# Peptides against a protein of PDB entry 2AKA, part 84

Target 1, 299 residues: chain A of PDB entry 2AKA
Amino acid sequence: MEDLIPLVNRLQDAFSAIGQNADLDLPQIAVVGGQSAGKSSVLENFVGRDFLPRGSGIVTRRPLVLQLVNSTTEYAEFLHCKGKKFTDFEEVRLEIEAETDRVTGTNKGISPVPINLRVYSPHVLNLTLVDLPGMTKVPVGDQPPDIEFQIRDMLMQFVTKENCLILAVSPANSDLANSDALKIAKEVDPQGQRTIGVITKLDLMDEGTDARDVLENKLLPLRRGYIGVVNRSQKDIDGKKDITAALAAERKFFLSHPSYRHLADRMGTPYLQKVLNQQLTNHIRDTLPGLRNKLQSQL

## One batch from the design tools (peptide; made by RFdiffusion4, then SolubleMPNN)

Design b2_p16_6_s4 (from b2_p16_6, 10 letters changed)
Fold by OpenDDE base, seed 5:
Structure b2_p16_6_s4 (fold): chain B 299 residues (1-299), chain A 16 residues (1-16)
Amino acid sequence: as target 1 above (299 residues)
Amino acid sequence: SLEEEIQKLLEEIDQL
């Protein structure tokens, strides 16, 4: 069963290569959240490398199909430049930026055309995620005034698919009732069957407040539950704070926090990665008969 | 070809 994610990766690559937005409802996890919700930080924490574009406003401007593959070696490959192995993750970041700008121009516009990035690492579990542009209400730079609508439309292309799981990333230091991620998830998954909640910025909550009720799945219940994480601060990212040290600090945070200590075994980035691997694997298995039939019908 | 890849994937699926 450990080979199911790589199998779907091959399907993703095959369909991406032909430029067909294959109407194939492939089993996948779409990552959704508002700007600055911490999506990119979660993904980088899985890899243990800084490799995603950073900045103010909309940074992810194309869907990023991030295929994590457990391997004995560490390197990245893009589908658009096959055969080039990237071992410097700064070069990976630069390639994402360059490939994004090639399609969207320098106006900070968006494109629905995915970038396919595969990362081989001994430090990852097999996991495929589709990072989507952060939801925003305010255009920045030369973005079109309807950028909010464009982003929403792009997200809907993914999250409306029945075989799409939704990783809804929400910051704890904001009102969760107003979470853009949870709102869009509830719109397309009203029963909460496909949604996994991630709560970031737990370390930035006001003194005397906590997200315990959310993390215990009591406030806004999701069938797949919630996982809290603690990402590096923007200052720590800019200062190139080591991700390994940040993950250790995250563990310490949960273990030492009075409200979260009892949940610490089911919190943090490493646990999230395990859960996502398991859920995606199981989801692929469950959808495989239908996928097989669809594939057969294309011959 | 895409068809060849699909066929290969189908064979792999059937072996699971």
Scores: peptide ipSAE 0.351, ipTM 0.897, DockQ to the pose 0.564
Fold by OpenDDE base, seed 2:
Structure b2_p16_6_s4 (fold): chain B 299 residues (1-299), chain A 16 residues (1-16)
Amino acid sequence: as target 1 above (299 residues)
Amino acid sequence: SLEEEIQKLLEEIDQL
């Protein structure tokens, strides 16, 4: 079963190379959330490296197909620059920024053309995620006035597909009933069959409040449930706090919190990574007969 | 070619 994700990765690469990404309903996980919801931090915590663009406003401006591959070595490769191995993850960040700007220009526009990044690491499980631009309502700088709708349309190209699982990332320190991630997920998955909820910023909730009812799947039920995570604060990121130390702090947070202690073994970034690996593997297995037939029709 | 890769993948799927 461990070989199913790499098999789908080969399909993704083959179709990406010819620009036909839109026509195949490949089993995948799309990551959705508002700007600053903590999506990039979750993905970086899986790798244990800082490698995604950072900043205010729209950071992710192209879909990023992030293929995590368990390996004895640690390096990254881009599909657009084959044969170049990146061992410095700051260079990975710079390449994402440069490749984004090459296609979108300098106006901070968006493009539906994916960037394909593969990360080999001994610290990851096999997992493929599609990071999508953060939903926003307010154009910044030279962004077009309709940027909200452009982002929405881009997200819809992924999340409307039946074989797409949705990782809906919502911050706990905002009204979850108004979560952009949960709203878009409910629009395309009204029965909550394809959606996995991630609740970030649990450490930033007001004193005397908690997200227990959400995490226990009682408030907005999803078949696949919710997983809480604690990311590094902006201060911790700026201070270059180590991700390993942050993961230890996350574990301590859940174990020590009166409202979450009983859930602690089903919370946190390492558990989320395991769940996503299992969910994706099982989803590929379940969709494989249909995928086989579609592939056969392409011959 | 893409077709060759698809054929290879189909063969791998059928062996699962």
Scores: peptide ipSAE 0.359, ipTM 0.901, DockQ to the pose 0.526
Fold by OpenDDE base, seed 1:
Structure b2_p16_6_s4 (fold): chain B 299 residues (1-299), chain A 16 residues (1-16)
Amino acid sequence: as target 1 above (299 residues)
Amino acid sequence: SLEEEIQKLLEEIDQL
């Protein structure tokens, strides 16, 4: 079972090379959430590197197929520039920005054409995620007035697929009943069968409030449950706080918090990685017979 | 070719 994720990665690469990636119901995890919900920070915490575009407004403007591969070495590769190994993750960030701008132009528009990025690292579990543009209601700069609908349509191309799992990222310091991530997940997965909840910004909640009921799966039940994480603050990011140190602080947060102490072993970024690896592996296994038949019919 | 890659993947799936 350990090789199932790499196998699907090869399928993703093969179909991306012919431009058919969006039409295939491959077993995958789509990451959804409002702008500033903490999606990029969660992904960077998995890698332990700063490598995603940062800024205000819509940062992710193309789907990013992020393939994490456990390896003895640390480097990144893009499908659009085969054979180039990136060891500087700042160069990875710059390549994402350049490749995004090449397709979308200067107007900060969006494109449904994915960027395929593979990261080899000793610090990751095998895991593939599709990072999607953050949901927004307000166009910024030269964005078209209908940008909200364009983003929604793009998300729907992924999350409506039966074999797509949904990683719904919601900030705890906002009303979860109004979570863009949970709303879109409920629209396409009304029974909560395909959705995994991630709750960010638990450290930014008002004093005397907590997300215990959500994390215990009592408020808005999902079959696959919720996992709380604590990301670096914007100050910590700007100060280039080490992600390893941030992960230690996250562990300390859950252990020391009266409302979360009893959940601490089922919270945090390392636990989220393990759960996602297991969920994706199992999901691939369950979908593999159907996928095999579909592949054979294409020969 | 895509067909060759699909064939290889099918062979690998059958070995799982």
Scores: peptide ipSAE 0.361, ipTM 0.902, DockQ to the pose 0.426; fails the geometry check
Fold by OpenDDE base, seed 4:
Structure b2_p16_6_s4 (fold): chain B 299 residues (1-299), chain A 16 residues (1-16)
Amino acid sequence: as target 1 above (299 residues)
Amino acid sequence: SLEEEIQKLLEEIDQL
């Protein structure tokens, strides 16, 4: 069972290489959230490196198939530049930006064509995620006026697939009933069977308020539940605060918070990574018979 | 080829 995620990674690479969006409903996890929901920070916290584009507005403009592979060595590889090993994660960020601009141009448009990035690291569990553009309502720069709908349509290409799990990232310091991530998840997964909730910005909630009811799965129940995380602040990111130190601070936050202390062992980025690895592995196992039949039909 | 890769993957699946 330990090799199921790598097996699906090979399938993803094979189909991406031929430019056929093979309508293969591959078992995967799509990451959805509003702009500034903390989505990119969650992914970077898994790797322990800053490697995603940063800025105001729409940062992710193409789907990013992020394949995390546990390894004794640390490096990244892109499918579009095979054989080049990236050991500097700043260069990884620059390559994502360059490859995005190559396809979308300079107008900050979007493209549904994925970027495939594999990260080998001793600090990761085997896990594949598809990072999707952040949902927005306001065009920025030279973006087309219908950019909101373009993003929505792109997200729908992934999240409507039956074998797609949804990692819905929502900030706690905003009304969760109005969460863009939870709204889109509810639209395509009304029974909450495919959705995993991530609650960010728990450290930024008003004093005397908490997200305990959400994290206990009592307010908006999901079959797969909710996991709270604490990301680095933008100031901490700009100051290049170490992610390892941030993960320690996250653990301390949950342990010391009166509302979350009892949940602390089921919260935080390391626990989220473990849960996602397990859920993806199990999901691949469950979908494998159907996938096999589909693959056979392609021959 | 894609077909060869699919065939290899099928063989691996059948061995799981």
Scores: peptide ipSAE 0.365, ipTM 0.903, DockQ to the pose 0.576

Design b2_p16_7_s1 (from b2_p16_7, 8 letters changed)
Fold by OpenDDE base, seed 3:
Structure b2_p16_7_s1 (fold): chain B 299 residues (1-299), chain A 16 residues (1-16)
Amino acid sequence: as target 1 above (299 residues)
Amino acid sequence: MEEEIQKILEEIDEML
């Protein structure tokens, strides 16, 4: 059976080109979480490159459809500039920033119009994610006073779709009951059927505390469970710490931690990537008959 | 685009 993820990628590209992204409930994974929850770091850890915009406040201001494709070569392509291959991932970051500013202006506004980015790499599994703006309650700088609601409305356009899986990213060093990601997921997926929990910042928890009950799916049960990850610190990112070294440190963290050692083989970024690839592939397979009928009715 | 969608439909039909 051909790889189902590339097939859906072709559909995403076709619909993005006509502006009809709203009418098709394509099988996809939307990434949701509060500002600074670690979403961008998780995505960069999958690629093994620094390529996402960085800054204070709202970093992602347009949906980013990130299509990871396993390949013998490493390069990126944007749907909006077909035929240009990017081999420098700093240029990828600059293109995201420029294309964002072209549509939103310089006032740090948001737009629901996606950026479609495909990354070919020998270090990735086939995986498509939609990175969404981080939820915030307080406007920063020149942001409009209603930015919280604008972000919420944008997220709802994706996460309300029945074929949308939700990657809910929550930091462990914050009250999980107050997680913006899990709140929005519970609103649109009350039975926890479409939600995958990611717990970041496990290395930043207070001494004598742990997220064991969360990671064991005992506190706030999700059918698809939780996966813990350890991202690079902002200092490590600014210092250009190698992602491969960070992934080794993550593995060491889980193996050495008394509360997480027994879970270590079901934790970390490589395991998360594998699970997401499998979950997306299975989800596409399950939705494919319905998708076929919808596509046929639109022709 | 209709041609591409039609091609994708044919590929889906081969997989079902």
Scores: peptide ipSAE 0.439, ipTM 0.912, DockQ to the pose 0.569
Fold by OpenDDE base, seed 2:
Structure b2_p16_7_s1 (fold): chain B 299 residues (1-299), chain A 16 residues (1-16)
Amino acid sequence: as target 1 above (299 residues)
Amino acid sequence: MEEEIQKILEEIDEML
């Protein structure tokens, strides 16, 4: 059972190497969210390292196929740089930025060509995620005026696939009815069968408000439910607060909050990682007969 | 690539 995610990773690598990104409905999880929804922080919290580009505006400008592999050693490898092992995760961040700029140019444009990154770590479960550009309405800098539609079209290439699960990342301190992530998920998954809700910024909600009804799946029901997380604040990131310390603070937040204490064992980043590993493994198993037949037809 | 896909198919068939 532990080998299903690595098996699909080998398929992803094989198809990426030939430029056939679009034709195979591989079982995968696409990560969608508005800008500043906390998407990058969720992914970094899985690894326990700062390694994703950061900044104002559109940070992710190419799809990032992030393959997490449980291992006794900690290092990263890019498909475009075969044989180079990265042990410094700041160098991983710099390589993502450099490889993004190489393909998109300097104008902060987007490209549908994925970056394939594999991270080996003793701190991760086997998990593959496709990180997608953050949805935005306002072009920044030299971005084209139609950047919102370009991002939307890119996201639709992934989330319209039937074997694609959707990790919809929404901030709790914004109106959930206006969540860009949940809107796009509802457009392509109207019955909420493929969507997993992540609620970030629960610690930034106004005093006397809570997201209990959302987290209990009562407001906007998803078959796969919602998981709340607490990410590091921008001040904590700038102050280089350790991710391990942040995960301990997240656990304390849920346990101490009157509205969330009863949910605390089904909340937080470690639980989210476990749920995603299990859901992806089960989803691969369920799709495997159809995938086998499709692969056979391509030989 | 075809060889890798063939190996993956064999592994899938062993798992089904």
Scores: peptide ipSAE 0.447, ipTM 0.916, DockQ to the pose 0.574
Fold by OpenDDE base, seed 5:
Formats: structure tokens, sequence, C-alpha cells
Structure b2_p16_7_s1 (fold): chain B 299 residues (1-299), chain A 16 residues (1-16)
């Protein structure tokens, strides 16, 4: 069963190589959320490394197929530069930026063409995620005025697929009823069957407020539930605060918070990673018969 | 690609 995610990774790589990614309903998890919702921080916390582009506005400008693979060694590989092993994750960040700019130009435009990144690490579970551009209403720099719609259309190419699970990332310090992530998820998954809620910025909520009702799945019920996480602050990221220390602080946050202590064993980044691994594995298993038939029909 | 897809199909069939 542990081999199901690597099997689908091989399919993803094969189809990416031929440019047919848009037509295949592969079992996958698409990561959606507004700008600054904390998506990149969640992904970096899984790896335990700073490796994603950072900045103001739209940072992810191409879909990033992030394939996490449990291994005895730690390194990254890109599909577009096979055979090059990256052990410095700053070089991984620079390669993502360079490869993004190569296709989109320096105008901060977007492209639907994925970047495929595989990360081998002893600290990860097998997990594949598709990081998608953050939803925004305000163009920045030389972005086209219709950038909001371009992003939306790009997201819809992924999240409308029946075999796509949706990791909806929402900040707790914003009105969750207005969450861009939960809105788009509800549009394409009205019954909440494919959506996993992630609530970030729980540590930035106003005193006397909490997201307990959301995390207990009482406010906006999802079949797959909600998981709260605490990411590093932007100051901590800029200061290169250690992710391991941040994960320990996250655990302490949930254990010490009166509203979340009873949920602490079902919260935090390590628990989220386990849940996503299990859910993706099970989802692949359930979709394999249909996928097999589809693949056979293409030969 | 076809060879890789065929190999993946065989692996799927072994897992089902």
Amino acid sequence: as target 1 above (299 residues)
Amino acid sequence: MEEEIQKILEEIDEML
C-alpha cells in the first residue's frame, strides 16, 4: 500500500513529459487558498526546509507538483533537469524562481504548465500535492488586470476533476465565511466530499476568539474535517527560524491553548501530513480500477 | 512512454 503514491508519481511524470496533464483525472491533492493564507509555509513545514519562493502578492505562479518521498537521503530533483540532485534547498528555491520566470517572464504573470519537484527526505511521508497560485483580487506589478480570473481558471482545471482532493487553506484571523479556499471548494465540491480544511494563523487570532467550532467541524462541515496548524511568522521566515523549533512551538500552542487542548492530537503539521498520506493512499486505491481502464484505453 | 504506461498497468494489475 505504501507504493501507491510512488506509482501515481510515475504516472504524473510520464504525463507531464508529454504535456497531457490537463486531460488526466489522476488522484491528487490540489492546494488552494488566498494570498498569504499560509500554503507555502504548510508545504515547507512538511519538508522541514525553506525552499519555496517568498514575497508579496502572487508567489506561486505555476502549479507546483510537489512529490514528497520518504528516503534515507535528503535531496530534491526537478523533472525539467533530470539527473541533477539538489541538496541545498536555497538552490531549489532559486530553480523554482528561474524556471517560473523562464516561462512566465519577469512580469509576474502565471502559466498553467506545472513544475514537477520531487523531494526525498527521511523526515517526510510519501505525499504528492499540487500547489496552486494564491487567489487574489488585486494585480501586482505588471500582472494583467484579469489575473484574478486567470488564477481562478487555472485552479478550476484541477479542482473540478473528480479524483482531485482539495486542501483548502484558510487563515483563522480572517472571516472564514469569506474564505476564498472554502468558497472555491464549495463551488466544485458542494457536499464537502473531496475537501480537507486547513486552518492557519490560529496564533494570530484576537484575544477571546478561537476557531474551535470550525476545527470541531461544526460551522462548515467537511466530510474529511479540518486540521489546525501554526506556521512561522513572516518575521520568523525572513529571519530563517528553524522549522523544527517551529513545529515544537506549534505542538506547545495546541497543548497549552484552552480552546484547542482537547483537539491537540488531531492538530498540527505532523498530524496533517499523516492524514494527507493516508487519505491520498486510500483515494488512489479507490480510483485505481477506473484509472487502469482509462490507461488501457490510451494504449 | 507507452512502455512505462504498460509497466504501470502491470503493476496496478498486481495490486488489484
Scores: peptide ipSAE 0.445, ipTM 0.914, DockQ to the pose 0.573
Fold by OpenDDE base, seed 1:
Structure b2_p16_7_s1 (fold): chain B 299 residues (1-299), chain A 16 residues (1-16)
Amino acid sequence: as target 1 above (299 residues)
Amino acid sequence: MEEEIQKILEEIDEML
């Protein structure tokens, strides 16, 4: 059973090579959230490296199929440049930016064509995520005026698929009832069967407020529940604060906070990674008989 | 691609 995620990764790579990725109902986790909700920071915290594009506005402009693979060595590989091993994660960031610009041009438009990135690391569990463009309401720069709808249509290509799990990333320092992530999840998963809630920015909530009721699954119940995380601040990122040190600070935050101490063993980035690995593995197992029959019918 | 899909199908059958 430990090899189920790598098996689906091989399917993803095979279908990517023929341009059919968007049409396949593969067992996968799509990451959704508003711009600046903390999606990229969650993904980087899994790897323990800075490697995703950063900036204001729409940063992710193509789907990123991020395949994490536990290995004794640390390196990255792209499907579009087979055989090149990246050991510098700044070069990984630059390659994502270059490959995005190659397809979208200079207008900061979006493309539904995925980038496939595999990261080998001793610090990761086997986990595949599809990072999607952040939802926005306001075009920036030379973006088309309908960019909100283009992003929505792109997200819907993934999240409407029955075998797609949804990692809904919402900031705690904003009204959860207004969460773009939870709104889109509720539209396509009204019973909350496929959605996993991630609550970011718990450290940025107003004094005397907390997200306890959300994290206890009492406010907006999801079958798969909620996991709180604490990402590095923008100051910490700019100061190149080590992710390992940030993960220790996250653990300390949950243990020391009166509202979260009792939940601390079911919170934080390491726990989220374990839960996602287990949920994806189980989901692949449950969908595998149907997937087998579908694959056989295509031959 | 068809050869790779066939290999994956064989591996799936071994896991089921």
Scores: peptide ipSAE 0.456, ipTM 0.917, DockQ to the pose 0.584

Design b2_p16_7_s2 (from b2_p16_7, 9 letters changed)
Fold by OpenDDE base, seed 5:
Order: structure tokens, then sequence, then C-alpha cells
Structure b2_p16_7_s2 (fold): chain B 299 residues (1-299), chain A 16 residues (1-16)
């Protein structure tokens, strides 16, 4: 079963090479959330490296197919530059920015054409995620006035697929009833069968408030439940605070917090990674017979 | 690509 995710990665690469990414309902996890919801921080915490573009507004402007592969070595590879191994993750960030700008231009526009990035690391579980542009309502800079709708349409191309799981990232310091991530998830998955909730910014909640009811799956129930995480602050990111230290602080947060202590074994980034690996593996297994038949019919 | 898909199909069949 450990080889199912790599098998689907090979399919993703094959279909990406022919531009047919939109037509094949591959088992995958799409990451959705509002701008500044903490999506990029969650992904970087899985890798343990700073490698995603940062900034205000829309940072992810193309879908990023992030293929994490457990390996004895640490390096990254892009599908668009095969054979180049990146060991400096700052160069990975720069390549994402350059490849994004190559297609979208400098106007901070978006493109539905994915970037395929594979990261080999001893510190990751096999996991493939599709990072999607953050939902926004307000164009910034030279963005097109309809950018909200462009992003929405792009997200819908992924999240409407039957075999797409949805990682809905919502900040705890905002009204969860107004979560863009949970709204779009509920629109395309009204029964909450395909959605995994991630609650970020638990450390930024007002004193005397907590997200316990959400994390216990009592407020807005999802079949696959919710996992709370604590990401680095923007100040910590700008200061290049070590992700390993941040993960230790996250663990300490859950263990020390009166409202979350009893959940601490089912919270945090390492647990989220394990759950996503398991969920994706099981989902691939369940969809594999149908995928096989579909692939055969295309030959 | 066809060859890669055929190889993947074979691997799928071995896993089913």
Amino acid sequence: as target 1 above (299 residues)
Amino acid sequence: MKEEIEAILKEIDELL
C-alpha cells in the first residue's frame, strides 16, 4: 500500500506532460482557503523548509502539485526542468516564482496550468497535495478586477471532481461560519464526505475563546474531522525561525492549553501529515478499480 | 506516454 501515492504521482506526471490535467479525475487532495489562512505555512511545515513564495495578497497564482516522497536524500525536482536537483530550498522558491511569472506575467494574474514539484525528504511521508490560490474578494495591485471569480473558477476545476479530497484551511481567529474554505467545501461536498478541516491560528485567538467545539467535530461536522495546527507567525517566518522549533512549540501549545490538552495526540502538523498520508492512500485504493478502467478505455 | 500508461496499468493490476 505504501506505493500507491507514488503510482498516482507517475500518472499525474504523465497527464501533466500532455496537458490533460483537467480531464482525469485522479485521487488527490486540493488545498483550499482564504488568503492568509495559513495554507503555505502548513505545506512548508510538512517539508520542514521554507520554499513557497511569500507576500501579501495572492501568493500562489498557479496550482502547485506538491508531491512529497519519503527518501533517504533531501532534494526537489520540477517537472518543467527534469534532471535538475534542487538542494537549496530558496532556489526552489525562486523557481516557483520565476515559472509563475513566466506564464502569468508580472501583473499578479493567475493561470490554471499547474506547477509540478516533487520533494524527496527523509522527514516527509508520501503525500501529494494540490495547493490552490487563496480565495480573495479584493484585487490588489495590478490584478484583474474579476480575480475573485478567476480564483473561484480555478478552484472549482479541482474540488468538483469526485476523487478530489478537500483540505479546507480556516483560521481560528476568524469566524468559521464565514470561512471561505468551509463554504466552498460545503458547496461541492454538502455531506462533508471529501473534506478534511484544518484550523490554523489557534494561538491567535482572543483570551477566553477557543475552537474546541470545532476541533471536536461538534460545530460544523465533517466525516473526516478537523485537525488544529499552529504555524509560525509572519514575524517568525520573516526572521527565518526554524520549522523544527516551531513544530516543538506547536506540540507544547496543544499540551499546555486547557481547551486542547485532551486532543493534543490528534492535533498538530505531524499528525495532520500522517492523517493525510493515510486518507490519500485509502482513497487511492478505493478509486483504483475505477481509475484502471478509465485508463484502459483511453488506450 | 502510452508505454508509461501501459506500465502503470500493469502495476495497478498487480496491486488489485
Scores: peptide ipSAE 0.415, ipTM 0.908, DockQ to the pose 0.580
Fold by OpenDDE base, seed 2:
Structure b2_p16_7_s2 (fold): chain B 299 residues (1-299), chain A 16 residues (1-16)
Amino acid sequence: as target 1 above (299 residues)
Amino acid sequence: MKEEIEAILKEIDELL
């Protein structure tokens, strides 16, 4: 069972190398959410490193296939830079930015062409996620006026696939009924069968408000449920607060909060990693017979 | 690529 995710990673790499990304409904998890919903922070918390582009507006401008692999060593590799091992995660960030700009130009445009990044770490579970551009309604800088629709169309290429699970990332300090992530998930998964809800920014909710009903799966029920997380604040990121310290603070938050204490063992980034690993592994197993037949027909 | 797909198919068959 532990080898199913690496097996699908080999398929992803093989198909990415030939540009045939469009035709295979590979079992995967697509990460969706509005701009500033906390998607990149969730992914960095899994790795325990700062390595994703940061800034205002659209930060992720190409799909990022993030392949986490449990290993005794810590390093990153890009599919486009075969044989180069990155041990400095700032260099990983710079490579993502450079490779994004190489394809999209400097106009903050988007491209549907994925970046494939593999991270080996002793601190990760085997997990593959596709980070997608954040949904936006407002063009910034030199972005085309239809950027909202371009992003939407790009997301739809992933989330409409039957074997795509959806990690819908929504901030708790915004109206969840208006969540871009939950809206797009409901459009393509109306029965909530493929969607996993992530609720970020629980620590930024107004005093006397909570997301308990959402986290208990009572408000907008998903078959796969919701997991709350607490990411580093922008101040914590700017102050270079360690992710390990942030994960300890997240655990303390859930344990000390009156509305969340009873859920604390089913909340937080480490629990989310475990759930996603299990969900992806089980999903791969369920899809393998169909995938085998599709692969055989291509040969 | 064909060889890699064939190798992956064999591994899938061993897991099923």
Scores: peptide ipSAE 0.421, ipTM 0.910, DockQ to the pose 0.568
Fold by OpenDDE base, seed 3:
Structure b2_p16_7_s2 (fold): chain B 299 residues (1-299), chain A 16 residues (1-16)
Amino acid sequence: as target 1 above (299 residues)
Amino acid sequence: MKEEIEAILKEIDELL
């Protein structure tokens, strides 16, 4: 069973190489959320490295197929740059930026063409995520005025697929009823069967407020529930605070918070990673017979 | 590509 995610990764790479990614409903997890919801920080916290583009506005402008593979070695590989092993994660960031700009141009536009990145690490569980552009209402810089709709259309190409799980990333310091992530998830998954909620910025909530009811799955029930996480602050990122230290601080946050202490063992980035690995593995297993038949029919 | 898909199908059949 440990090989199911790598098996789907091989399929994903094969179909990406021929440009047929759109026609296969591969079991995958699409990451959705508004701009600044904390998506990139969640993904970086899985790897334990700073490797995603950072900046103001739309940071992710192409789908990023992030294939995490547990390994004794730590390196990254791009499907578009076969045979090159990246051991410096700053170079990984630069390659994502360069490959994004190569396709989208300088106007900060978006492209539906995925970047396939595989990260081997001893610090990860086998997990494949599709990081999608952050939903925005306001064009930034030279972005087209319809950028909101372009992003939405791109997201819909992934999240409408029956075998797509949805990692809905929402900040706790914003009205969750207005969460862009939960809205789009509810549109395509009205019964909450495919959606996993991630609640970020729990440390930035106003005094006397908490997300306990959400995290307990009482407010907006999802079959797959909610997991709270605490990402590094912008100050911590700028100060180059180590992700390992941030994960320890996250654990301390949940353990020390009166509203979350009882949930602390079912919260935080390490727990999220485990849950996603398990859910993806189980989802692949459940979809594998149908996928097999579909693949056979294409031969 | 056909060979890779056939290889993957074989692996799937071994897992089912």
Scores: peptide ipSAE 0.415, ipTM 0.907, DockQ to the pose 0.573
Fold by OpenDDE base, seed 4:
Structure b2_p16_7_s2 (fold): chain B 299 residues (1-299), chain A 16 residues (1-16)
Amino acid sequence: as target 1 above (299 residues)
Amino acid sequence: MKEEIEAILKEIDELL
């Protein structure tokens, strides 16, 4: 059972190598959310490293297939540059930016062609996620005026697939009824069977307000429920605050908060990572017979 | 790639 995620990773790599990225409904988790919803911070908190592009506007411009692999060693590898081991995660960030620009050019356009990144770390569970561009309504710089629709169309290529689970990332300090992530998830998964809710920015809610009803799955029920997380602030990121220290602060936040204390053992980034590993493993197991038949038919 | 897919299929069959 522990080898199911690595097995699907080998399939992802094989299909990416031939340019057939879109044709196989592989069991996967697509990460969706508006710009600044905290998607990149959630992924970096899993790794415990800063390695994703940062900036204003659309940061992720290609799908990033992020394959986390538990290992005694810490390094990253890209499918497009096999054999190069990255131990500096700043170089990983730069490679993502360079490989993005190679395909999209300098106009900050988007491409549906994935980047495949594998991260070996003692700090991760086996987990594969597809980070998708953040939903936006406003073009920035030289972006085409229809960039909102281009992003939406790209997201739909992933989230409409039957075997795609959806990690819907929504900020708590915004109206959750208007969450871009929950809206797109509801459109393609109206029964909430494939969607896992992540609520970020719980620490940025106004005093006297809380997201308890959402986290208790009472407001917008999802079969797979919601998990709250606390990411580093932009100030903490700019100040290079250690992610390990931030995870300790997250735990303290949930334990000390009157509205969340009773949920604290089912909240936070480490719990989210565990849940996603279990959900993906189980989902692969359930889909494996159908996947086997599809693979056989392509030979 | 065909060989890799065949190898993966064999591993899948061992897990089923």
Scores: peptide ipSAE 0.432, ipTM 0.910, DockQ to the pose 0.587

